# Peptides against a protein of PDB entry 7QUU, part 13

Target 1, 43 residues: chain A of PDB entry 7QUU
Amino acid sequence: DAVEPSVEKEYKKIISFRDTVFEGKHQQFLVPNNVRLKFLRDR

## One batch from the design tools (peptide; aimed at target 1 V3 V7 E10)

Design b2_p18_5_s3 (made by RFdiffusion4, then SolubleMPNN; its pose is not in this set)
Fold by OpenDDE base, seed 5:
Structure b2_p18_5_s3 (fold): chain B 43 residues (1-43), chain A 18 residues (1-18)
Amino acid sequence: as target 1 above (43 residues)
Amino acid sequence: VVASEEERKKRKEEEKKK
């Protein structure tokens, strides 16, 4: 199934945001550890 | 710090795309 290039771009943005906020892979955004830990607990 | 509405929106969009 060819995912439309628009849907793929949105999906990549969601993954990148998730990696930044939840996984902390993007150290360029100092997500306070307190925010990350709340997201992991409220899941 | 409560999750921003944007963070909650992106999480719901991810859940719908699974």
Scores: peptide ipSAE 0.047, ipTM 0.443, DockQ to the pose 0.050
OpenDDE base, seeds 1, 2, 3, 4: peptide ipSAE 0.044, 0.045, 0.043, 0.041; ipTM 0.474, 0.469, 0.480, 0.458

Design b2_p18_5_s4 (made by RFdiffusion4, then SolubleMPNN; its pose is not in this set)
Fold by OpenDDE base, seed 5:
Structure b2_p18_5_s4 (fold): chain B 43 residues (1-43), chain A 18 residues (1-18)
Amino acid sequence: as target 1 above (43 residues)
Amino acid sequence: VVASEEVREERRREELEK
């Protein structure tokens, strides 16, 4: 089934938005590499 | 990550639907 070009544009916008929000959230939860590496060595 | 203009428009739409 060929997706209509209008519907494909809307899906691309939704995906791009979700990816941007996900990446932005990940940057806020990025534990500094030094703290993460210390936790992995102390176990 | 710098959101495109299209992603900023979609964000405004989602904020108006709340």
Scores: peptide ipSAE 0.061, ipTM 0.628, DockQ to the pose 0.049
OpenDDE base, seeds 1, 2, 3, 4: peptide ipSAE 0.047, 0.052, 0.053, 0.047; ipTM 0.570, 0.588, 0.604, 0.519; seed 3 fails the geometry check

Design b2_p18_6 (made by RFdiffusion4; failed a check: the pose's geometry)
Pose (drawn by RFdiffusion4):
Structure b2_p18_6 (pose): chain A 43 residues (1-43), chain P 18 residues (1-18)
Amino acid sequence: as target 1 above (43 residues)
Amino acid sequence: LEEHYKKAVELKERVEKA
């Protein structure tokens, strides 16, 4: 499963979601310091 | 939030393996 057909579909939904959280204005999720670093360092 | 994070990390690992 190293690169499936799923990749771009997964990217569009996951990138947009993540990018909103990267701004931290996510309606469902307000993100502080530790969460900021977790998202950026890991991915 | 953790589930979305895990999915994003797993997707990155798949790309790295490729």

Design b2_p18_6_s1 (made by RFdiffusion4, then SolubleMPNN; from b2_p18_6, 10 letters changed; failed a check: the pose's geometry)
Amino acid sequence: LEKEYKRGIELDKRLKEA

Design b2_p18_6_s2 (made by RFdiffusion4, then SolubleMPNN; from b2_p18_6, 6 letters changed; failed a check: the pose's geometry)
Amino acid sequence: LEEEYKRAIELEERLKKA

Design b2_p18_6_s3 (made by RFdiffusion4, then SolubleMPNN; from b2_p18_6, 10 letters changed; failed a check: the pose's geometry)
Amino acid sequence: LEKLYEEGVELDKRLKEA

Design b2_p18_6_s4 (made by RFdiffusion4, then SolubleMPNN; from b2_p18_6, 6 letters changed; failed a check: the pose's geometry)
Amino acid sequence: LEEEYKRAIELDERLKKA

Design b2_p18_7 (made by RFdiffusion4)
Pose (drawn by RFdiffusion4):
Parts: C-alpha cells; sequence; structure tokens
Structure b2_p18_7 (pose): chain A 43 residues (1-43), chain P 18 residues (1-18)
C-alpha cells in the first residue's frame, strides 16, 4: 500500500484538516505547544 | 503539487517500515 489510489483523496481531506489545526483555530480542536511540534516534526 | 509529492514520499516510507 505504498502509494494507493487513495493518496490524493486522503491528502485533500487530511491536508485541509491538518492545515486548519496548523493555525490552531480548528473548531473542534484547540492546539497548544506540544501538539504543534507533534504535527510539524512527525509529518 | 510539492506538498502532494512529500505526502506520497511519506506513504512510501511508511510502507518500507512495515
Amino acid sequence: as target 1 above (43 residues)
Amino acid sequence: EEELEEFKEEKEEEAEEE
């Protein structure tokens, strides 16, 4: 499953979700320091 | 496009680890 047909569909949904959390203004999730680094360093 | 390529590389790395 290294690169499926799913990749771009996954990217669009996830990248928009993650980018909102990267601003930390996510309606469902307010992200502090540790979460900021977790998102940026891992991915 | 660059972000999508990086995302694909991540998927390749994950598959190699598995």

Design b2_p18_7_s1 (made by RFdiffusion4, then SolubleMPNN; from b2_p18_7, 10 letters changed)
Fold by OpenDDE base, seed 5:
Structure b2_p18_7_s1 (fold): chain B 43 residues (1-43), chain A 18 residues (1-18)
Amino acid sequence: as target 1 above (43 residues)
Amino acid sequence: DEDLEKFKKLREELAKKK
């Protein structure tokens, strides 16, 4: 197992959060369309 | 993920400067 640097693990969590909140790609979290943060598209 | 790839490249460049 390549021990990913702590900073890379933290960055992957931020990406996973972005994908959950913006795209709703994580089927494990039914993020309602009204709770999606639209400002993540403009950055 | 494009942002993850940019982050990996930046980390490699920072490692070469040490």
Scores: peptide ipSAE 0.046, ipTM 0.513, DockQ to the pose 0.197
OpenDDE base, seeds 1, 2, 3, 4: peptide ipSAE 0.046, 0.044, 0.045, 0.046; ipTM 0.510, 0.511, 0.509, 0.511

Design b2_p18_7_s2 (made by RFdiffusion4, then SolubleMPNN; from b2_p18_7, 5 letters changed)
Fold by OpenDDE base, seed 2:
Structure b2_p18_7_s2 (fold): chain B 43 residues (1-43), chain A 18 residues (1-18)
Amino acid sequence: as target 1 above (43 residues)
Amino acid sequence: EEELEKFKEERIKRAEEE
């Protein structure tokens, strides 16, 4: 099934956010826990 | 951590159902 290019872009954003915020794979962005929780509520 | 993983998986699943 061809994943719509919209859905693939959102999936890539969610993974990139996971890797940056939770897995620390992108140590360049120390997102504070309050900003993490706000991002999860505002979406 | 587990609730947040479930929330992400549910959002991915919902985005694949649209």
Scores: peptide ipSAE 0.050, ipTM 0.548, DockQ to the pose 0.130
OpenDDE base, seeds 1, 3, 4, 5: peptide ipSAE 0.023, 0.046, 0.028, 0.039; ipTM 0.376, 0.526, 0.488, 0.460

Design b2_p18_7_s3 (made by RFdiffusion4, then SolubleMPNN; from b2_p18_7, 9 letters changed)
Fold by OpenDDE base, seed 1:
Structure b2_p18_7_s3 (fold): chain B 43 residues (1-43), chain A 18 residues (1-18)
Amino acid sequence: as target 1 above (43 residues)
Amino acid sequence: DEKLKEFKELQKKKAEEK
């Protein structure tokens, strides 16, 4: 089954959000480990 | 690529549950 190109676009948006929130100046903000989604924890 | 595959499978299951 060719997974629809829509699902790949959604995944790329989630990764871009992760990188924006947990890289650069945003690394100074302690996100509590209980609020941090498992897929956002894995670099 | 493995995380993308897991995400694809999760979205498929969520679409079949609706």
Scores: peptide ipSAE 0.054, ipTM 0.512, DockQ to the pose 0.352
OpenDDE base, seeds 2, 3, 4, 5: peptide ipSAE 0.043, 0.050, 0.049, 0.076; ipTM 0.489, 0.505, 0.491, 0.550; seed 5 fails the geometry check

Design b2_p18_7_s4 (made by RFdiffusion4, then SolubleMPNN; from b2_p18_7, 9 letters changed)
Fold by OpenDDE base, seed 4:
Structure b2_p18_7_s4 (fold): chain B 43 residues (1-43), chain A 18 residues (1-18)
Amino acid sequence: as target 1 above (43 residues)
Amino acid sequence: KERLEKFIEEQKKKAEEK
């Protein structure tokens, strides 16, 4: 099963978010509201 | 939900193999 390129892109953003928060780099990356995980909206 | 759960599980397995 190939992971859909959309899911992989969303996961890479979650990891980048986590790593930025834990590294104490208070880079407010504005996660664009449009990138707010489409899979969390799809029940 | 199922596609995300499968993806997270696959990433966990790849992290344990390293």
Scores: peptide ipSAE 0.036, ipTM 0.492, DockQ to the pose 0.062
OpenDDE base, seeds 1, 2, 3, 5: peptide ipSAE 0.042, 0.038, 0.027, 0.040; ipTM 0.517, 0.499, 0.451, 0.505; seeds 1, 2, 5 fail the geometry check

Design b2_p18_8_s1 (made by RFdiffusion4, then SolubleMPNN; its pose is not in this set)
Fold by OpenDDE base, seed 3:
Structure b2_p18_8_s1 (fold): chain B 43 residues (1-43), chain A 18 residues (1-18)
Amino acid sequence: as target 1 above (43 residues)
Amino acid sequence: SLEEKYKKILEILKRHKK
């Protein structure tokens, strides 16, 4: 199935988040609130 | 696919949810 470009951009952000948080050694990082992924803002 | 990669990430996030 083809993925819409807008959806693909969001997937890439989530993939980047995964890589930052879970790949290698866990590291504390800061993400600006305006860039925070939508699914994390509800917490 | 990118969708399958997304689904895998969701599963990872679910397992690490505190």
Scores: peptide ipSAE 0.031, ipTM 0.431, DockQ to the pose 0.046
OpenDDE base, seeds 1, 2, 4, 5: peptide ipSAE 0.022, 0.028, 0.030, 0.022; ipTM 0.397, 0.465, 0.439, 0.384

Design b2_p18_8_s2 (made by RFdiffusion4, then SolubleMPNN; failed a check: too like the target's own chain; its pose is not in this set)
Amino acid sequence: SLEEEYKKIKEILDKFKK

Design b2_p18_8_s3 (made by RFdiffusion4, then SolubleMPNN; its pose is not in this set)
Fold by OpenDDE base, seed 5:
Structure b2_p18_8_s3 (fold): chain B 43 residues (1-43), chain A 18 residues (1-18)
Amino acid sequence: as target 1 above (43 residues)
Amino acid sequence: SLEEEYEKILKILERHKK
Protein backbone atom coordinates (compact mmCIF):
# COMPACT_ATOMS: atom_id res chain seq x y z
CA ASP B 1 0.00 0.00 0.00
CA ALA B 2 1.08 3.52 -0.72
CA VAL B 3 1.81 5.51 2.41
CA GLU B 4 2.55 9.20 2.30
CA PRO B 5 6.12 9.96 3.33
CA SER B 6 4.95 12.48 5.90
CA VAL B 7 2.66 9.94 7.56
CA GLU B 8 5.35 7.28 7.48
CA LYS B 9 7.73 9.61 9.24
CA GLU B 10 5.22 10.19 12.00
CA TYR B 11 4.52 6.47 12.24
CA LYS B 12 8.19 5.72 12.79
CA LYS B 13 8.27 8.26 15.58
CA ILE B 14 5.29 6.60 17.25
CA ILE B 15 6.88 3.16 17.02
CA SER B 16 10.16 4.46 18.35
CA PHE B 17 8.33 6.12 21.20
CA ARG B 18 6.46 2.91 22.02
CA ASP B 19 9.54 0.73 21.93
CA THR B 20 11.60 3.11 24.01
CA VAL B 21 9.10 4.20 26.63
CA PHE B 22 6.54 1.40 26.90
CA GLU B 23 8.59 -1.69 26.00
CA GLY B 24 6.15 -2.90 23.37
CA LYS B 25 3.15 -3.00 25.69
CA HIS B 26 1.00 -1.75 22.84
CA GLN B 27 0.22 -3.62 19.66
CA GLN B 28 1.36 -2.42 16.28
CA PHE B 29 -1.07 -0.30 14.35
CA LEU B 30 -1.32 1.36 10.97
CA VAL B 31 -1.30 5.12 10.66
CA PRO B 32 -4.01 6.28 8.27
CA ASN B 33 -2.94 8.58 5.47
CA ASN B 34 -5.64 11.06 6.45
CA VAL B 35 -4.20 11.53 9.93
CA ARG B 36 -1.40 13.94 10.65
CA LEU B 37 0.03 14.06 14.13
CA LYS B 38 1.48 17.53 14.44
CA PHE B 39 2.65 16.96 17.99
CA LEU B 40 4.90 14.15 16.74
CA ARG B 41 6.24 16.15 13.81
CA ASP B 42 7.09 19.02 16.10
CA ARG B 43 8.89 16.83 18.62
CA SER A 1 2.10 12.57 31.34
CA LEU A 2 3.81 10.86 28.42
CA GLU A 3 1.65 7.79 28.97
CA GLU A 4 -1.55 9.79 28.78
CA GLU A 5 -0.35 11.50 25.62
CA TYR A 6 0.55 8.19 24.01
CA GLU A 7 -2.82 6.66 24.87
CA LYS A 8 -4.58 9.60 23.28
CA ILE A 9 -2.57 9.08 20.10
CA LEU A 10 -3.52 5.41 20.00
CA LYS A 11 -7.20 6.22 20.44
CA ILE A 12 -7.10 8.63 17.51
CA LEU A 13 -5.39 6.09 15.28
CA GLU A 14 -7.76 3.31 16.30
CA ARG A 15 -10.73 5.51 15.44
CA HIS A 16 -9.50 5.87 11.86
CA LYS A 17 -8.43 2.26 11.51
CA LYS A 18 -10.55 0.12 9.18
Scores: peptide ipSAE 0.041, ipTM 0.452, DockQ to the pose 0.065
OpenDDE base, seeds 1, 2, 3, 4: peptide ipSAE 0.039, 0.040, 0.036, 0.029; ipTM 0.487, 0.448, 0.425, 0.408

## One batch from the design tools (peptide; aimed at target 1 E4)

Design b2_p19_1_s2 (made by RFdiffusion4, then SolubleMPNN; its pose is not in this set)
Fold by OpenDDE base, seed 1:
Structure b2_p19_1_s2 (fold): chain B 43 residues (1-43), chain A 19 residues (1-19)
Amino acid sequence: as target 1 above (43 residues)
Amino acid sequence: EKELKEAIEKRKKEKEELE
């Protein structure tokens, strides 16, 4: 299925944003890496 | 840990399908 080039660009932005949030680059608060890893492990 | 691994793998597949 040929995804329209406009829709593909939007999905690439959403993925990049999710990865950056998951990396903690957009965290408004300093979460210690150990607390973050605990939260991700307990899920 | 399982849900996190599945979520990471899903994002990798979604990225590969868009490259």
Scores: peptide ipSAE 0.030, ipTM 0.378, DockQ to the pose 0.045
OpenDDE base, seeds 2, 3, 4, 5: peptide ipSAE 0.026, 0.023, 0.020, 0.021; ipTM 0.385, 0.384, 0.353, 0.382

Design b2_p19_1_s4 (made by RFdiffusion4, then SolubleMPNN; its pose is not in this set)
Fold by OpenDDE base, seed 4:
Structure b2_p19_1_s4 (fold): chain B 43 residues (1-43), chain A 19 residues (1-19)
Amino acid sequence: as target 1 above (43 residues)
Amino acid sequence: KEELKKAIEKREKEKKEKE
């Protein structure tokens, strides 16, 4: 499965944004893995 | 698409083991 290089760049941004938001706020937003995987499927 | 799901799941396990 060749992940398009555009899609891989967007995933790196989402991970970096998540890490920055979670480092700044001790609120583990328990985003259910199913909702995360749906969001990544519908892009 | 399956390799990306496995890579995400692996990173979530590694983060939960360090907490």
Scores: peptide ipSAE 0.024, ipTM 0.328, DockQ to the pose 0.039
OpenDDE base, seeds 1, 2, 3, 5: peptide ipSAE 0.022, 0.020, 0.015, 0.022; ipTM 0.281, 0.287, 0.233, 0.358; seed 5 fails the geometry check

Design b2_p19_2 (made by RFdiffusion4)
Pose (drawn by RFdiffusion4):
Structure b2_p19_2 (pose): chain A 43 residues (1-43), chain P 19 residues (1-19)
Amino acid sequence: as target 1 above (43 residues)
Amino acid sequence: TAEEKLNELIKEYYEEKLK
């Protein structure tokens, strides 16, 4: 499953979700310091 | 894996956005 057909579809949904959280203005999720670093360092 | 490739794409996207 190293690179499936799913990849772009996954990217568009996740990248947009994750980018909103990168701004930390996510309606469902308000992200503080630790979460900021977790998102950025891992991915 | 597909997950590693997705993470590479996400990293490249945020490197460009931070520039």

Design b2_p19_2_s1 (made by RFdiffusion4, then SolubleMPNN; from b2_p19_2, 7 letters changed)
Fold by OpenDDE base, seed 1:
Structure b2_p19_2_s1 (fold): chain B 43 residues (1-43), chain A 19 residues (1-19)
Amino acid sequence: as target 1 above (43 residues)
Amino acid sequence: SREEYLKKLIKKRYEEKLK
């Protein structure tokens, strides 16, 4: 099934955001694994 | 569908990182 290009773009952004949070690979701040996992668990 | 594939990928990555 075809997906609207706008919808696919937003899903890719969500995937990229999750990868950034989980890996702690962000230029502005590096989050230790324990702190990063706490952030996700508290949601 | 492509949408379902993306949803499954997000869910899988989320669950794997919380284990």
Scores: peptide ipSAE 0.051, ipTM 0.501, DockQ to the pose 0.298
OpenDDE base, seeds 2, 3, 4, 5: peptide ipSAE 0.050, 0.050, 0.047, 0.039; ipTM 0.491, 0.514, 0.505, 0.482

Design b2_p19_2_s2 (made by RFdiffusion4, then SolubleMPNN; from b2_p19_2, 8 letters changed)
Fold by OpenDDE base, seed 4:
Structure b2_p19_2_s2 (fold): chain B 43 residues (1-43), chain A 19 residues (1-19)
Amino acid sequence: as target 1 above (43 residues)
Amino acid sequence: SREEELKKRIRERYEEKLK
């Protein structure tokens, strides 16, 4: 019996959330400095 | 926790396949 796709999908979401928030394993995307500075100026 | 429950359900299903 395969793990129900619904249960596996929920488990993967929980792991991804934990890794991102608690373990600091989120990929920092390189935001170009120019884009970041523009965003700050537009606020 | 919800995570522990999902981990348990997944493990149980994999252990059944290995028998």
Scores: peptide ipSAE 0.046, ipTM 0.525, DockQ to the pose 0.048
OpenDDE base, seeds 1, 2, 3, 5: peptide ipSAE 0.028, 0.051, 0.043, 0.022; ipTM 0.391, 0.533, 0.513, 0.305; seed 2 fails the geometry check

Design b2_p19_2_s3 (made by RFdiffusion4, then SolubleMPNN; from b2_p19_2, 6 letters changed)
Fold by OpenDDE base, seed 1:
Structure b2_p19_2_s3 (fold): chain B 43 residues (1-43), chain A 19 residues (1-19)
Amino acid sequence: as target 1 above (43 residues)
Amino acid sequence: SKEEYLKKLIKEHYEEKLK
């Protein structure tokens, strides 16, 4: 079945949040630098 | 498949951010 646009939007938000928190990419969310996981950036 | 859908979603997400 086709994924609803609202669900797709939520998935994109989750991806964006992950990037900001874990990898420091895009910095779209207000996340303190000390919360970012360095081991994910050092891959 | 769900996997192909997820790959598409991720690709589209990053393409939007590179604009």
Scores: peptide ipSAE 0.058, ipTM 0.576, DockQ to the pose 0.177
OpenDDE base, seeds 2, 3, 4, 5: peptide ipSAE 0.056, 0.056, 0.055, 0.050; ipTM 0.580, 0.571, 0.575, 0.567

Design b2_p19_2_s4 (made by RFdiffusion4, then SolubleMPNN; from b2_p19_2, 7 letters changed)
Fold by OpenDDE base, seed 2:
Structure b2_p19_2_s4 (fold): chain B 43 residues (1-43), chain A 19 residues (1-19)
Amino acid sequence: as target 1 above (43 residues)
Amino acid sequence: SKEEVLKKLIKKHYEEKLK
């Protein structure tokens, strides 16, 4: 089955974060609760 | 599965990044 665009967008954020961490480009930012990845629980 | 979806998206991400 095709991956829904909304789910793909959430996975891209995880992959981008992983790359940032491993490249040593650490940044501090606040993540509000409403920005939590929903598909991890719902799918 | 979630794992298969993640693997596919990782592959796609790096293929796009290499362009």
Scores: peptide ipSAE 0.142, ipTM 0.690, DockQ to the pose 0.122
OpenDDE base, seeds 1, 3, 4, 5: peptide ipSAE 0.134, 0.129, 0.120, 0.139; ipTM 0.683, 0.673, 0.665, 0.679

Design b2_p19_3 (made by RFdiffusion4)
Pose (drawn by RFdiffusion4):
Structure b2_p19_3 (pose): chain A 43 residues (1-43), chain P 19 residues (1-19)
Amino acid sequence: as target 1 above (43 residues)
Amino acid sequence: EEEREEFLEELEELEEEEE
């Protein structure tokens, strides 16, 4: 499963979701310091 | 593959809850 057909579909949904959290204005999730680093450093 | 499909379904549920 290294690069499936799923990749671009996963990316569009996931990148937009992540990117909103990267602003930290996510309606469902308010993200502090530790979460900020977790997102950025891992991915 | 199944785990990725379940994760995408969870994201769709979150998007519907936001609407």

Design b2_p19_3_s1 (made by RFdiffusion4, then SolubleMPNN; from b2_p19_3, 8 letters changed)
Fold by OpenDDE base, seed 2:
Formats: sequence, structure tokens, C-alpha cells
Structure b2_p19_3_s1 (fold): chain B 43 residues (1-43), chain A 19 residues (1-19)
Amino acid sequence: as target 1 above (43 residues)
Amino acid sequence: SAEREKKLEELEEIRKKEE
């Protein structure tokens, strides 16, 4: 499916964001704001 | 947060299926 590569790329960025946050190494330049999940902060 | 971890694990499992 033509959507799969785009969706996979987004998920990879989300997981990268998780890993940096949970390791205490969160850097905003590593994860674009459009990939940032609100629930990571609110829940 | 257990809720955050569970949701992130769900996304990781979806990512692995799309590879």
C-alpha cells in the first residue's frame, strides 16, 4: 500500500521520540512537532 | 505512566507489522 511507507516513517519517529524522552535525553530537534503525540504529555 | 507505555508499545507493534 502506498500509505505504508509514510505511516511506517511516522511510527519510527514516534518511537524515537519515546526513547529519547524516557532516557531523559529528549531533544526537540530529533523529533518534528507534527510527530509529537499529545498523550505523552497529558496522560 | 503505564498508559503511555502501553500506547507506545501498541504503536511499536503496528510499526513492526508495516515493515
Scores: peptide ipSAE 0.061, ipTM 0.537, DockQ to the pose 0.038
OpenDDE base, seeds 1, 3, 4, 5: peptide ipSAE 0.052, 0.049, 0.056, 0.060; ipTM 0.553, 0.541, 0.548, 0.547; seeds 1, 3, 4, 5 fail the geometry check

Design b2_p19_3_s2 (made by RFdiffusion4, then SolubleMPNN; from b2_p19_3, 7 letters changed)
Fold by OpenDDE base, seed 2:
Structure b2_p19_3_s2 (fold): chain B 43 residues (1-43), chain A 19 residues (1-19)
Amino acid sequence: as target 1 above (43 residues)
Amino acid sequence: SAEREKLLEELEKIEEEEK
């Protein structure tokens, strides 16, 4: 199924900030990435 | 979609790096 544009936009932000988050310049998103992955796989 | 598959692939890399 197609991912909703709002959801895609959120995940693109996660990807875009990956290095920044891991470097401690940004906090991780409130929803863990494993939960997001499960959501995408289950759609 | 191809976009969804790319998004999943990138998120899987992130999940692996977070472990």
Scores: peptide ipSAE 0.039, ipTM 0.463, DockQ to the pose 0.062
OpenDDE base, seeds 1, 3, 4, 5: peptide ipSAE 0.030, 0.029, 0.032, 0.026; ipTM 0.428, 0.418, 0.444, 0.422

Design b2_p19_3_s3 (made by RFdiffusion4, then SolubleMPNN; from b2_p19_3, 9 letters changed)
Fold by OpenDDE base, seed 5:
Structure b2_p19_3_s3 (fold): chain B 43 residues (1-43), chain A 19 residues (1-19)
Amino acid sequence: as target 1 above (43 residues)
Amino acid sequence: SAERVKKLEELDKIEEEEK
């Protein structure tokens, strides 16, 4: 059964938002590479 | 982020149309 083009567009918007929010949350918790590399060198 | 705010406003409209 072909999903109606309207319903498919709405699902694509929801998925795009979820992914944008998830990526944005992950970036906020990412330790800067310089701090991570310092930790790895001092260990 | 301005991009995340715009996407949230778009979802709020979809959720209101589904009620």
Scores: peptide ipSAE 0.027, ipTM 0.517, DockQ to the pose 0.061
OpenDDE base, seeds 1, 2, 3, 4: peptide ipSAE 0.023, 0.024, 0.022, 0.025; ipTM 0.413, 0.475, 0.454, 0.494; seed 2 fails the geometry check

Design b2_p19_3_s4 (made by RFdiffusion4, then SolubleMPNN; from b2_p19_3, 7 letters changed)
Fold by OpenDDE base, seed 2:
Structure b2_p19_3_s4 (fold): chain B 43 residues (1-43), chain A 19 residues (1-19)
Amino acid sequence: as target 1 above (43 residues)
Amino acid sequence: RKKREEFLKELEEIEEKEK
């Protein structure tokens, strides 16, 4: 099943946030799934 | 197309498997 484009955009923002905030420090901080879920629920 | 609620539920099932 294709995810709705709105939900896919929110998920891409989590990935881009991880990549921009955590790759910029050369530390692969794995954002815990609970933090990702909270970010999706609060939007 | 998978709705927001169903997508969030799938992510919750992933979170529960990582505990």
Scores: peptide ipSAE 0.024, ipTM 0.374, DockQ to the pose 0.132
OpenDDE base, seeds 1, 3, 4, 5: peptide ipSAE 0.016, 0.015, 0.018, 0.017; ipTM 0.284, 0.248, 0.281, 0.257

Design b2_p19_4_s3 (made by RFdiffusion4, then SolubleMPNN; its pose is not in this set)
Fold by OpenDDE base, seed 4:
Structure b2_p19_4_s3 (fold): chain B 43 residues (1-43), chain A 19 residues (1-19)
Amino acid sequence: as target 1 above (43 residues)
Amino acid sequence: EEKKREEEERKKEEEKKLK
């Protein structure tokens, strides 16, 4: 079954995203609480 | 944090539709 090249590209993006989340490579930029509080005060 | 969780759930649902 020839998977459409669009669907294969989307699948690769989903797997890469999952692996990046699972590996903890999504650095939540630990925006220091002092910087987060500044952004909340300036809005 | 909520937007990141919602995006993760959406990607898990899309993965289930492709398998």
Scores: peptide ipSAE 0.032, ipTM 0.515, DockQ to the pose 0.000
OpenDDE base, seeds 1, 2, 3, 5: peptide ipSAE 0.035, 0.034, 0.035, 0.035; ipTM 0.523, 0.527, 0.524, 0.532; seeds 1, 2, 3, 5 fail the geometry check

Design b2_p19_5_s3 (made by RFdiffusion4, then SolubleMPNN; its pose is not in this set)
Fold by OpenDDE base, seed 5:
Order: structure tokens, then sequence, then C-alpha cells
Structure b2_p19_5_s3 (fold): chain B 43 residues (1-43), chain A 19 residues (1-19)
């Protein structure tokens, strides 16, 4: 079954958001790793 | 230094559960 192109785009956005939060690649502020991990657990 | 290494290891394990 081909995953709808809409669902694949949403999945790619979720992964990109996760990677951004964990790696801090787009963070303007120095956030401690434990605080970033907590933010993703609470979501 | 040992406590900081144990904290980093726990953060890496938690990261692996969420990734």
Amino acid sequence: as target 1 above (43 residues)
Amino acid sequence: EEEERREKEREEEEKKKLL
C-alpha cells in the first residue's frame, strides 16, 4: 500500500523536528540536553 | 568526571528511546 504523499510529508516533518530538538542544529539558545529530552518525552 | 559520564550515558540511552 503506497503511503499517501501527505502522510509521508508529515512523517518527514516530525523526524526533522525531532532531529532539530536533539541535535540543537536550529536552536538560538543553549538548551541543556536533559531539558531537550524532557520536552520530547512530554509531547 | 565519572558522574558527568554516567549522566551523558543516560541522556544517550534516553535519546535512543525517543529517536
Scores: peptide ipSAE 0.049, ipTM 0.315, DockQ to the pose 0.021
OpenDDE base, seeds 1, 2, 3, 4: peptide ipSAE 0.039, 0.042, 0.037, 0.037; ipTM 0.528, 0.480, 0.532, 0.549

Design b2_p19_5_s4 (made by RFdiffusion4, then SolubleMPNN; its pose is not in this set)
Fold by OpenDDE base, seed 1:
Structure b2_p19_5_s4 (fold): chain B 43 residues (1-43), chain A 19 residues (1-19)
Amino acid sequence: as target 1 above (43 residues)
Amino acid sequence: EEKKKEEEEKKEKEKKKKL
């Protein structure tokens, strides 16, 4: 069965995202400590 | 992170084989 080209595009995005996370190329959003501390004070 | 851990483990195993 030929995989529909739409479904193949979605699989390629999922694989690319997974590989980016595993390679540590996923930019950890360095939430500035000041923003994290503000969020904890406003709760 | 997982690929880095696997590469580090491979390097550690290679060092242990040269001793």
Scores: peptide ipSAE 0.024, ipTM 0.264, DockQ to the pose 0.010
OpenDDE base, seeds 2, 3, 4, 5: peptide ipSAE 0.021, 0.017, 0.017, 0.024; ipTM 0.307, 0.228, 0.224, 0.257

Design b2_p19_6 (made by RFdiffusion4)
Pose (drawn by RFdiffusion4):
Structure b2_p19_6 (pose): chain A 43 residues (1-43), chain P 19 residues (1-19)
Amino acid sequence: as target 1 above (43 residues)
Amino acid sequence: STEEEALEKFEELNEKLDR
């Protein structure tokens, strides 16, 4: 499963979701310091 | 939502991206 047909579809949904959380204004999730670093460092 | 809930959601996204 290294690179599936799913990749771009997964990217568009995820990337937009993550990018909103990267701003930290996500309606469902408010992200503090530790979460900021977790997102940025891992991925 | 809590910090733990946001991390659990992040782990789910990582599992999808590791495909």

Design b2_p19_6_s1 (made by RFdiffusion4, then SolubleMPNN; from b2_p19_6, 6 letters changed)
Fold by OpenDDE base, seed 5:
Structure b2_p19_6_s1 (fold): chain B 43 residues (1-43), chain A 19 residues (1-19)
Amino acid sequence: as target 1 above (43 residues)
Amino acid sequence: ATEEEVLKKYEEIKEKLDR
């Protein structure tokens, strides 16, 4: 199934957030959902 | 698009990247 463009834009922001904050594109870590969603709303 | 769908897709991609 094709990912909707709106969904794709938002999860790319979450990935960018992860990579910026934790420097690990391949690191396992838990980010609280509220923090992830706050990042998307504030930008 | 719901916030839940975005989070689910993020986790799916994260699992693929964090192999």
Scores: peptide ipSAE 0.051, ipTM 0.488, DockQ to the pose 0.049
OpenDDE base, seeds 1, 2, 3, 4: peptide ipSAE 0.031, 0.021, 0.048, 0.027; ipTM 0.508, 0.405, 0.478, 0.471

Design b2_p19_6_s2 (made by RFdiffusion4, then SolubleMPNN; from b2_p19_6, 8 letters changed)
Fold by OpenDDE base, seed 2:
Structure b2_p19_6_s2 (fold): chain B 43 residues (1-43), chain A 19 residues (1-19)
Amino acid sequence: as target 1 above (43 residues)
Amino acid sequence: ATEEEVLEKYDEILEKLNK
């Protein structure tokens, strides 16, 4: 299914953050609040 | 949250977005 460009941008940031955490780089990659998925913000 | 809990939450999100 076609993902909206805004959701795709959020998705890419989440993947990048996950990879950074998984690799133990501990870089403060904060997904900006304005580009967080609602269900991520509500969790 | 522990690192593991964060990774699990992101995996759940990624699964939902990859449908």
Scores: peptide ipSAE 0.035, ipTM 0.470, DockQ to the pose 0.083
OpenDDE base, seeds 1, 3, 4, 5: peptide ipSAE 0.036, 0.028, 0.029, 0.033; ipTM 0.478, 0.414, 0.428, 0.450; seed 1 fails the geometry check

Design b2_p19_6_s3 (made by RFdiffusion4, then SolubleMPNN; from b2_p19_6, 10 letters changed)
Fold by OpenDDE base, seed 3:
Structure b2_p19_6_s3 (fold): chain B 43 residues (1-43), chain A 19 residues (1-19)
Amino acid sequence: as target 1 above (43 residues)
Amino acid sequence: ASEEEVLKEYDEIDEKLKR
């Protein structure tokens, strides 16, 4: 299913925020499945 | 800048996307 442009914009904001918060850290964390955006599970 | 802040942002956006 095609994801709405609004949903894609919000996803990009999350990724940008994550990358900024963890910039310079040696480890990235994985978002738990219960917190992961619903539209990403349906793709 | 914490893991908790990132998890909160994911939760807030997921709630907005709930139909």
Scores: peptide ipSAE 0.043, ipTM 0.543, DockQ to the pose 0.244
OpenDDE base, seeds 1, 2, 4, 5: peptide ipSAE 0.028, 0.034, 0.028, 0.032; ipTM 0.486, 0.509, 0.454, 0.513

